# Ledger of designs, part 188: peptides against a protein of PDB entry 4JHK

Target 1, 212 residues: chain A of PDB entry 4JHK
Amino acid sequence: EDYKIQSFDLETQKLLKTALKDPGSVDLEKVSSVIVDQSLKDQVFSREAGRICYTIVQAEAKQTNGSVFRRNLLNRLQQEFKAREETRKRSTQEWVCLVSFICNIFDYLKVNNMPMVALVHPVYDCLFRLAQSDALKNEEEVDCLVLQLHRIGDQLEKMNVQLMDELFNLLRDGFLLQEDLSSMGRLLLLEILEFRAGGWKLSDTAQKYYYS

## One batch from the design tools (peptide; made by RFdiffusion4, then SolubleMPNN)

Design b2_p30_5_s2 (from b2_p30_5, 16 letters changed)
Fold by OpenDDE base, seed 3:
Structure b2_p30_5_s2 (fold): chain B 212 residues (1-212), chain A 30 residues (1-30)
Amino acid sequence: as target 1 above (212 residues)
Amino acid sequence: SADEEMEQLDKELYEELYPLSLERIKKLLS
């Protein structure tokens, strides 16, 4: 299976491949750090990092019944989340990568086959930040917002429908009232409003209209 | 067990991050 790790150097690729198959033979703290660091720089990787992390978690559990990787990963994630505003100020790219990574972890790492409760409000916090006027004017942030809602919106709503309602109130206001949205940004907001209204599904007609 | 440890970590992170996140959200909505 392809985990899209070509952006790493060969030594790190080997480390990750070993972690995926034989996690007990590598430094899992180092592995977690490498994954988080790369997820902040590479959008392609950040979007797939959850799947990689899931596989490593399962491999470690199966091999040693351990959880070293998960513990280190989530602790690092917590640190990055706490510093999210500084990250956004420093680099929009790193900020959207962070959001993507957090959402991807939410999507893949389950506790008792359920989303991690600890990540629900942090995810909403990130999405609400993306829904503010200063963020909606940036197409890169709108892209990130809409992408995450497409991937995990239905799951998030199940965890807290009130927050989802409030989030979409902001998105509707942005669509209707904000003047400095890009054409694509406005289109994407309309699409995601329609997407939720349709039960987190798009009709074939809508799919063609927005994404063909 | 690994699952128990994960549940404990989830609980700890929730207790630490929930108030901060909620306050931030409320501020953004004000």
Scores: peptide ipSAE 0.264, ipTM 0.845, DockQ to the pose 0.786
Fold by OpenDDE base, seed 1:
Structure b2_p30_5_s2 (fold): chain B 212 residues (1-212), chain A 30 residues (1-30)
Amino acid sequence: as target 1 above (212 residues)
Amino acid sequence: SADEEMEQLDKELYEELYPLSLERIKKLLS
């Protein structure tokens, strides 16, 4: 299985592959740190990091019934989340990577096949921040917002429909009223509004309109 | 079990993060 770890050097790739198959033979705290660090720098990896994390969690659970990796991972995630505003000020790229990573962890790390309730409000917090006027004018942030809503919007709404309604009120207002949106940003907002209105699905007609 | 440990961790993180996140969301909506 391809876990999209090509951005790591060969030694680190080997470390990650070993963690996936034999987590008891590696330093899982180090592995978690490496994954988080790379997720903050590489959008491609950050968007898919949840899959590798989930696999390592499952592998450790099956091998030793342990939870060293997920504990370290979530502790680090919590630290990065707390510093999210500073991260955004420092680098939009790192900020959207952080959001992507958190949303991806939400998507993949399930507890009894349900999302972790601890991540619901943090995810909404990030998405609401992306929905503010100062963020909507940045196409990179709009791209991130729309991408996450495509991926986890349905799941997130099931956890709290009231917050989702409030979020989409902001997005609708941004689409209709904000004048300094890019053309693509405005188009993406319209698309995601229609996406939710269609039950988190995109019709064939809409698919052609927005992405063909 | 691993599942029980995850549930416990989820609860612990919820207690820690929920107030902060909710407060921030409320501020963003105001």
Scores: peptide ipSAE 0.232, ipTM 0.830, DockQ to the pose 0.873
Fold by OpenDDE base, seed 4:
Structure b2_p30_5_s2 (fold): chain B 212 residues (1-212), chain A 30 residues (1-30)
Amino acid sequence: as target 1 above (212 residues)
Amino acid sequence: SADEEMEQLDKELYEELYPLSLERIKKLLS
């Protein structure tokens, strides 16, 4: 399978490729750190990282019935999550990369084909942060929020519908009441509100409006 | 499989549908 790891140097690429095929032969803690580091810098890779992580997890489970990679990955992810406000203050770009990465891990890193319960609250916390007034005024954050909800909203709702209701209450209030939203931001909020209202899908009419 | 379906959905939403949405909105604002 093809993995987009061209942004890494050749040595690191080799490390990742080896981890994907023979995880027992590499330092999986180092691998997890490398993946997280790059995911915080490159949003494109952040998406790919979920798939890569899942593959490594499955490979290790199959090879040794181990979970060293997953453990280290989640530990590092927890560290970054805990420092999310500092990250946001330092760089909006890094912040949205972090959110994207966490959401992608939630999306791809299944356990027995089910989402990891441990990631539910971290994901919601990130989305709730993006739904705050100070974040909704930033188009980069709105883009991130809407993208993640399009991608994993239905799954996340199944894990906790109460939190999803609360989140969308904030989004509705932002759409209706917040005055310093950009026109783009306001339209994106409307889109995602309608998306959920339609059962996490758009009607033909809405599809034409938003995607044609 | 469920994983394959989710991967495909992720790809569609990120690379195809979402960008189109942004383009549409930009056109509406122009």
Scores: peptide ipSAE 0.030, ipTM 0.476, DockQ to the pose 0.028
Fold by OpenDDE base, seed 2:
Structure b2_p30_5_s2 (fold): chain B 212 residues (1-212), chain A 30 residues (1-30)
Amino acid sequence: as target 1 above (212 residues)
Amino acid sequence: SADEEMEQLDKELYEELYPLSLERIKKLLS
């Protein structure tokens, strides 16, 4: 199995690979920290980090019945989430990476084969923040919002449909009423509105229209 | 707040649900 870890140096890559195979032989706190740090910098990795994390969780559970990695990972995630507004003010890129990472963790890290309930409101909070007027005018944030909804929108809706309805009310209002949206931003909002309306699926014709 | 809830729910999941998940994982991987 291949993992998208090319953005790491060779030593760190070896560390991650060892964590995947023999987690008891590495510092799992360090591993978790490295993964979070890189996820905040590299959107490509951020989108794949969940799979890596889940594999490490499973490997540690199998080897030692431990949860050191998961505990440290989630603790760090909580810290980053708490500081999300500061992160957004500092760097839009880091902010969207953080959102992507949280959503990716939600997508891959399961508890009893179910999404982590603890992540539901944090994910929604991030998406609601992206749906505010000051964020909708930024194409990078709109890209992130739409991307996450494409990835986990259906799962997230199953966890709380009321919040999803409220979120999409904001998106609809943004599409219809906000005047300082970019052309692409407006197009993406329309696309995601149609995406959900279609049961979280996009028709071939719509795909060509929006992404040709 | 969402962050407070995340901390609390994560703790609850860790204490009550994750151990059960570990058992399931062990069974699946045995």
Scores: peptide ipSAE 0.102, ipTM 0.551, DockQ to the pose 0.047

Design b2_p30_5_s3 (from b2_p30_5, 19 letters changed)
Fold by OpenDDE base, seed 2:
Structure b2_p30_5_s3 (fold): chain B 212 residues (1-212), chain A 30 residues (1-30)
Amino acid sequence: as target 1 above (212 residues)
Amino acid sequence: SAEKEMEELDEELYKELKPISLERIQKLLS
């Protein structure tokens, strides 16, 4: 398997590769910290971080039946989540990376082949924040929102359809009523509204509209 | 249905948004 870890220096790359194969031979607390730090800075890595984390979790479980990595990862994730508003104020880029990372962890870090229930509300909280009017007017935040819903929206809905309904009510209202949306933002909201309406798939009409 | 409603909204915006839609959607779906 190939992991997108090119943004790390060679020493850190080696550390990560070792963690993937022989987690007992490395400092898994350090590994978790490095992954979270980089996920907040690098959108490319943030997209892949979930897969990497899952692999390390599985490797540690198989090797020692341990959960040191997962524990440290989730602890750090909790800290970052709690500080999400200040992160957003500091850097939109780091904020959307954080959301992406949390969503990727939700997507990949399964327990008994099921999403971690504890991550459901945090993920929704992030998406609801992106659905607020002050965020919807920012194209980068809309991009993030729509991207995550494309990736994990169906899974999230299965976990809590009521929250998904509430979220999409906000998105609909934003699309229809918010005047300071960019044309691109409005386009993205329309697309994701159609995407969910089509059962988290692009309809034939949408396919024609966006790809023809 | 919700799908039909969204399709109607899509048609209303088609000419205005079509030129920028393909690239944006491809990015999001990649």
Scores: peptide ipSAE 0.012, ipTM 0.337, DockQ to the pose 0.016
Fold by OpenDDE base, seed 1:
Formats: C-alpha cells, sequence, structure tokens
Structure b2_p30_5_s3 (fold): chain B 212 residues (1-212), chain A 30 residues (1-30)
C-alpha cells in the first residue's frame, strides 16, 4: 500500500516501512517524532499521516500486543497541542498542519471502530480556535476549518452535538456579522453551514452552486 | 496513560470563546 512517504529521505522511508511491517525492530519513539515533525511541515502529509499511524498501531498490537508507538505519538501530540497558540503565532502554515494532523489522527486512530474519546475535546478546541474572528479573516485557516468539518464533522457531532452546535453558531456569526472576511471565506462558511444542515451531505443544487 | 492525559488537556481556549451575538443577528436579519 502507498503511504505517501516520498517526502522523506531514503533512510527515513526505510525506517517508516519497517515500522509498518515490523514495529518491534525499530525505535517507535523516534518514528512517532519523525511523523509528527513532518506533519507540521507538510500539509499533504499531515492530512494522510493518520493512516500511517493507524497501521503502525495495528502492526504493533498484532506483533507484541504493545502500544509504545501510540503512547509516544499521543504524548508528542499533547505537547504540540499545548503549544498551539505559539505555533499559530509563528506560522499559520504549521498551525493548520497541526490541526489537519490532529483531525486526521481522530479520523483514523479508531478504538473498536470508534473515535478515541480523548481526542474529542482537543479537536473541538482547534476548530473553535479556527472559528474565532481573528482566524476567520485568514483564508488559509478558513480552508482548514471547512476541510476538517467536511472530513470528520459528522463523526465529531456524534461525539458531542452540543459543542458542534456552539461551533456552528460561531460560524453563522462569522458569516453574517464579520466584515473582514474574504469573499471566498464567506462562501466557504455558507457552504459548510449548508453542508451540516443537509446532514453532512451536499444536495445536487448546492454541489452545482459551490463547486461548478 | 496517554489517553487520560489527552482527556485532561487544557480547555483555556474554549473558555475564552467569544460570546454569540444572537441579538445582533436577530437585528441584522429583521
Amino acid sequence: as target 1 above (212 residues)
Amino acid sequence: SAEKEMEELDEELYKELKPISLERIQKLLS
């Protein structure tokens, strides 16, 4: 299977491939750090890294019934999450990569085919941050927000509908009341509002309106 | 555990959320 690791050097690629197949033979703390580091730098990778992480978690569980990789991954993720405001100040790109990564981990790292409960509030915290006025004026942040809601919004709502209602109240306020939104940003907010209203699906009419 | 640690992450940002301006929205839409 293609895990899109071509952005790494050959030695790191080998390390990751080995982790995917024989996790007991590599330093899983190092592997987790490499994945997180790259996810913060590469948005394409950050959106897909969850699949890699899930595979490594499953491989380790099957091989040794261990959870070293997951533990190290989550510990590193916690560190990055706690520093999210400083990351945002330093680089919007790294910030949206972080959000994309944590949402992707939420999407892929299932426990008994259910999302990890521990990630629900961190994910919502990131999305709420993107829904604040100072973030909504930045198209890159709006793009990230809307993309994540398209990808995992229905799952998040099932975990906590009250938080989702509050989040979308902010998005509605932004769409209606915030003056310094870009035209595209405002359009994206309208689209995602309609997307949720339609049961996290786009009607044929909406699909044509927004994407044709 | 890492899972428990993640569950106990700070909610400072959530507490700082801007209040919803429902009255303003109502006025705008009227």
Scores: peptide ipSAE 0.018, ipTM 0.432, DockQ to the pose 0.067
Fold by OpenDDE base, seed 5:
Structure b2_p30_5_s3 (fold): chain B 212 residues (1-212), chain A 30 residues (1-30)
Amino acid sequence: as target 1 above (212 residues)
Amino acid sequence: SAEKEMEELDEELYKELKPISLERIQKLLS
């Protein structure tokens, strides 16, 4: 498997590669910290971090039947989640990276092939925040919102359809009523509305229309 | 087992994160 860790220096890359293969030989707290830190700075990595984390979790479970990495990861995630409003205020880029990271963790860190229940509401909270008027006017936040819904929307809906309905009510209202959306933002909202309406699928013609 | 420990951690995290998240959701939906 190819893991996108090019944004790290060579020494850190080596650390991560070792963690992926032999987690018992490295400081897993340090590894988790490095992953979270980079996920907040690099959107590309933040979207792929879940896959890396899953691999490390599985490797540790197989090697030592332990969960040190997961514990450290989730503890740090909790800290970042609690500070999400401060993060958003400080840096939109870090905020969307955080959302991407949380959603990616939700997507990949499964127990018995089921999403972690603990992450359902935090993920929805992030998406609801992105669906507010002050966020919808920012193209970067709309991009993030739509991307996450494309990736994990169907899974999230299965976990709580009521919250998903409420979320999409906000998106619909934003699309219809908010005047300061960018043209691309409005297009993306329309696309995601149709995407869900189509059962989290997009027809070939619609795909061409929105993404050609 | 590792799986059991993961499930327990999930529950612990849920207890800590849910109240904060729900509060924000309620505010955002009001």
Scores: peptide ipSAE 0.024, ipTM 0.482, DockQ to the pose 0.868
Fold by OpenDDE base, seed 4:
Structure b2_p30_5_s3 (fold): chain B 212 residues (1-212), chain A 30 residues (1-30)
Amino acid sequence: as target 1 above (212 residues)
Amino acid sequence: SAEKEMEELDEELYKELKPISLERIQKLLS
C-alpha cells in the first residue's frame, strides 16, 4: 500500500515505513508522537494518519500481540483532547486539525471491526463544541464539523443516537436562528441536516446542488 | 432496535425540514 508521508524528512519516513512493516523494531512511542504532531499541523494528513495508525496497530498485534503503539497514540490524544479549549483559543487551525484527527482515528482505528467505545464521547464533545454559536460563526469550524459528520456521522449515531439527536438540534437551531453565520456556513448546515435526514446519504441531484 | 430508532429519528428530522420552502431557505442564505 502507498502511504502519503512525503511531508516528513527522510529519516522519519524510514521510521514510519519500518513501523508499518516491522513495528517491533522501532520506537513505537516516537512513531505515535510523530504522527500526532504532524496531524495537529496538517488536516489533510490527519485522514492518512488514521489509515497509517490502523496498519501499525494491526501489524504490532500480529507480530508481537502488543499494543504499545495504540496505547501511546491514545494517551497523546487524551492529552491533546484535554487541552482542546486552550488549543482553540491559540489557533483555530490547530483546533480543527485536532478534531479532524480524533475523528479519523475513530473512523480507522477499530477493534474487532467496531469503533472504539472510548472515543465516542470525545468525538461528540468535539462536535458539540463546533456546534456552539461562537464556533458556528467561524466558517473554518463549520467546514470541519460538516466534514466529520459526513465521514463518521452514521457510525457515531449507531454508537449513541441520543447524542446525535442533541447535536443536530443545535445545528438546526444554528441554521434557523443564528444571525451571524456566513452564507456558506448556513448552506453547509442545511446540507448536513438533509444528509442525516436522508439516512446519511445524498442523491446525485442534491450532491450537485451543494457541491457543484 | 437501534436501527429502527435511527430510522425514526431521520424521518422526524425530515418532517421538520420538509415545510421549509425554497423561498425561506433563500432568505436564510442571503
Scores: peptide ipSAE 0.006, ipTM 0.321, DockQ to the pose 0.025

Design b2_p30_5_s4 (from b2_p30_5, 17 letters changed)
Fold by OpenDDE base, seed 4:
Structure b2_p30_5_s4 (fold): chain B 212 residues (1-212), chain A 30 residues (1-30)
Amino acid sequence: as target 1 above (212 residues)
Amino acid sequence: SAEEEMEKLDQELYDELEPISLQRIKELLE
C-alpha cells in the first residue's frame, strides 16, 4: 500500500515503514510524535495521517494485541488539542492542520467499526472554534471547517445530534449576520448548510454550482 | 481482545479530554 511519507527524511521514512509492518520493533511513542509533528506542518500529510495511524494500530493489535501506539498517539493529540488556541494564534496553517488531523483520526481510528467516543468532543470543539466569528472571516479556516463537515459530518451527527444542531446554529448565524465574510466563505457556508439539510449529500447540480 | 482494550482506553481518555459544555456553547451563541 502506498503511504505518502515522502516529506520525511530517509531515516524517518524507514522508521515509519517499520512501524507499519513490524510495530513491535520500534519505539511507538517516537513514531506517534513524529506523525503528529509532521501532521501539524504538512497539510497533505495531515490528510493522510489517519490512514497511516490506522494501519499501525491494526498492525500492533495483530502482532502483540497491544495498543501502545494508539495510547501515545491520543495522548499527544490531547496535548495538542489543549494547546489549540495557542497554535491558532501562532499559525493558522498549523491550526487547520491540527483540526484536519484530529478529524482524520476520528474518521479512520474506529473500534469495531465505530468512531471513538473519546474523540467526539475534541472534534466538535475544533469545529465550534472554526465556527466562531473571528475564524469565519478567514477563508482558510472556513475551507477547513467545510471540508471536515463534508468528510465526517454525518458520522459526527450520529454521535451527537445536539452538538451538531448547535454547531449549525453558529454557521447559520455566520452566514446570515456576519458582514466580513469573503464571497467564497459565504458561499461555502451556504453550501454546507444545504449539504446537511439534504442529508449530508448534494445533487449533481448543486455540486457543480459550488465546486465547478 | 484488542478491541476490548481499545474500548477501555477510549473510555479512560474520554474522562480526561477537554470538552465544551452546552452552557459554553450557548454563551458563544449570544
Scores: peptide ipSAE 0.023, ipTM 0.450, DockQ to the pose 0.609
Fold by OpenDDE base, seed 1:
Structure b2_p30_5_s4 (fold): chain B 212 residues (1-212), chain A 30 residues (1-30)
Amino acid sequence: as target 1 above (212 residues)
Amino acid sequence: SAEEEMEKLDQELYDELEPISLQRIKELLE
């Protein structure tokens, strides 16, 4: 299976592959740190990091019934989440990587086939931040917002429909009222509004209109 | 079990992160 770890050097790739297959033979704290660090730098990796994390969690659970990796991963995630505003001020790129990573962890790191309840409000917090006027004017943040809603919007709504309604009220207002949106940003907001209205599905006609 | 440990950690994160997130969301909606 391809876990998209090509951005790491060969030694680190080997470390990650070993963690996936034999987690008891590596320093899982180090592995978690490496994954989080790279997720904050590489959007491609951050969007897919949840899959590798889940696999390592499952491998450790099966091998030793342990949870060292998950504990370290989530502790680091908590630290980054707490510092999210500072991260946004420092680098929009790192900020959207952080959001992507948190959303991806929400998507993949499930307990009893359910999303972690603890991550619901943190995810909404990130998405609400992206839905503020100062963020909507940045196309990179709009791209991130729309991407996450395509990926996990349906799941998030099932967890809390009231917050989703409030979020989309902001997006609607942004689409209709905010004047300093880019053309693409405005188009993406319209698309995601239609996406939810269509039951988190995109019609063939809409697909052609927005992405062809 | 591993599932029980994961649930415990989930609850711990909930206790620590949700209050912060809810407060922030409230502030953003004001």
Scores: peptide ipSAE 0.023, ipTM 0.486, DockQ to the pose 0.864
Fold by OpenDDE base, seed 2:
Structure b2_p30_5_s4 (fold): chain B 212 residues (1-212), chain A 30 residues (1-30)
Amino acid sequence: as target 1 above (212 residues)
Amino acid sequence: SAEEEMEKLDQELYDELEPISLQRIKELLE
């Protein structure tokens, strides 16, 4: 099984692998901190961090019925979420990584085989922020927004369709009315509008058109 | 149990994080 941890040094990779197999033998607070830190710097890892986190959560639960890792992870997530505006001002890259990480955690960390209800509004908050005019003019933020909606939009809509409608109203207005969108940004907004309209699915032809 | 711990953490996160998010969303929609 490939957990996409190549961006870490060898010692950290060993730490993560040990956490996956024998979580009781490592400092799970440190593990959670390392994962969050890397997720804020590496977009590729940020996209995959949820799967790693879920596996560690399950491993710890099975081994000791503990939740040290999850508790520390969510505490750090809360801290980063609270500071999201400061993060955005400091670095667009870190901001989009944060959004990706939160969305990935939403996607993989399940409670009773369902998404964590507590993450629904935080995820929407991030997506709504990306849907504001000052964010839509930045292609990197539009990329992030569209990517997350592709990954978890259907799940998120099932949790709260009203907020999804409001979000897409903003995206539609941005597409139609905002003048300082990049060409690619405008194209991506159109694509995601069509994606949702198609039941969160896109034809192969359309996929090639928008992402060729 | 593990499930109980997950529910507890979910509720804790809801209590601490959800209100902030709701307020922000409300501000963006008004």
Scores: peptide ipSAE 0.025, ipTM 0.481, DockQ to the pose 0.830; fails the geometry check
Fold by OpenDDE base, seed 5:
Structure b2_p30_5_s4 (fold): chain B 212 residues (1-212), chain A 30 residues (1-30)
Amino acid sequence: as target 1 above (212 residues)
Amino acid sequence: SAEEEMEKLDQELYDELEPISLQRIKELLE
């Protein structure tokens, strides 16, 4: 498998590659920290991070029947989640990277093909925050919100349809009532509203309209 | 087993994060 870790220096790349193949031979706390740190800086890597994390978790489970990496990863995730408002205030970019990372962990870090129940409400919390008026006016946050809903919206809805309904009520209200949305932001909200209405699928017509 | 440990961790994380998340969600919905 090819993992996109070119953004790291060679030493760190080696560390990550070793963790993927022989997790017992490396400091898995350090590995988890490196992955989280980079995920907070690079949204593209945040997507890859989910896949990498899952692979390391599986590798450690198979090799030693251990869960050191997962524990460290989730502990760090918990810390970042608790500080999410501070992160948002400090850097919108880091905030959307954090959301992306949490959503990707939700997407990839499954047990028995089921998402971790513990992550459901934290993910919704992040998405609800992105759906507030002060966030919807920021195109970067709207981009993040819509992207995550495209990726994991159907899964989240299966976990809690009531919360999803409430979330989309906010999005609908934002689309209809909020005046300071960017043109692209408004377009993206409309698209995601239609996306869910269509059963989390895009019609051919909609795909052409929004992405051609 | 590894699965049991993962389940325990999931529950522990739930116990710590769920209340915070739910509270925030409730506040945002008010």
Scores: peptide ipSAE 0.023, ipTM 0.481, DockQ to the pose 0.820

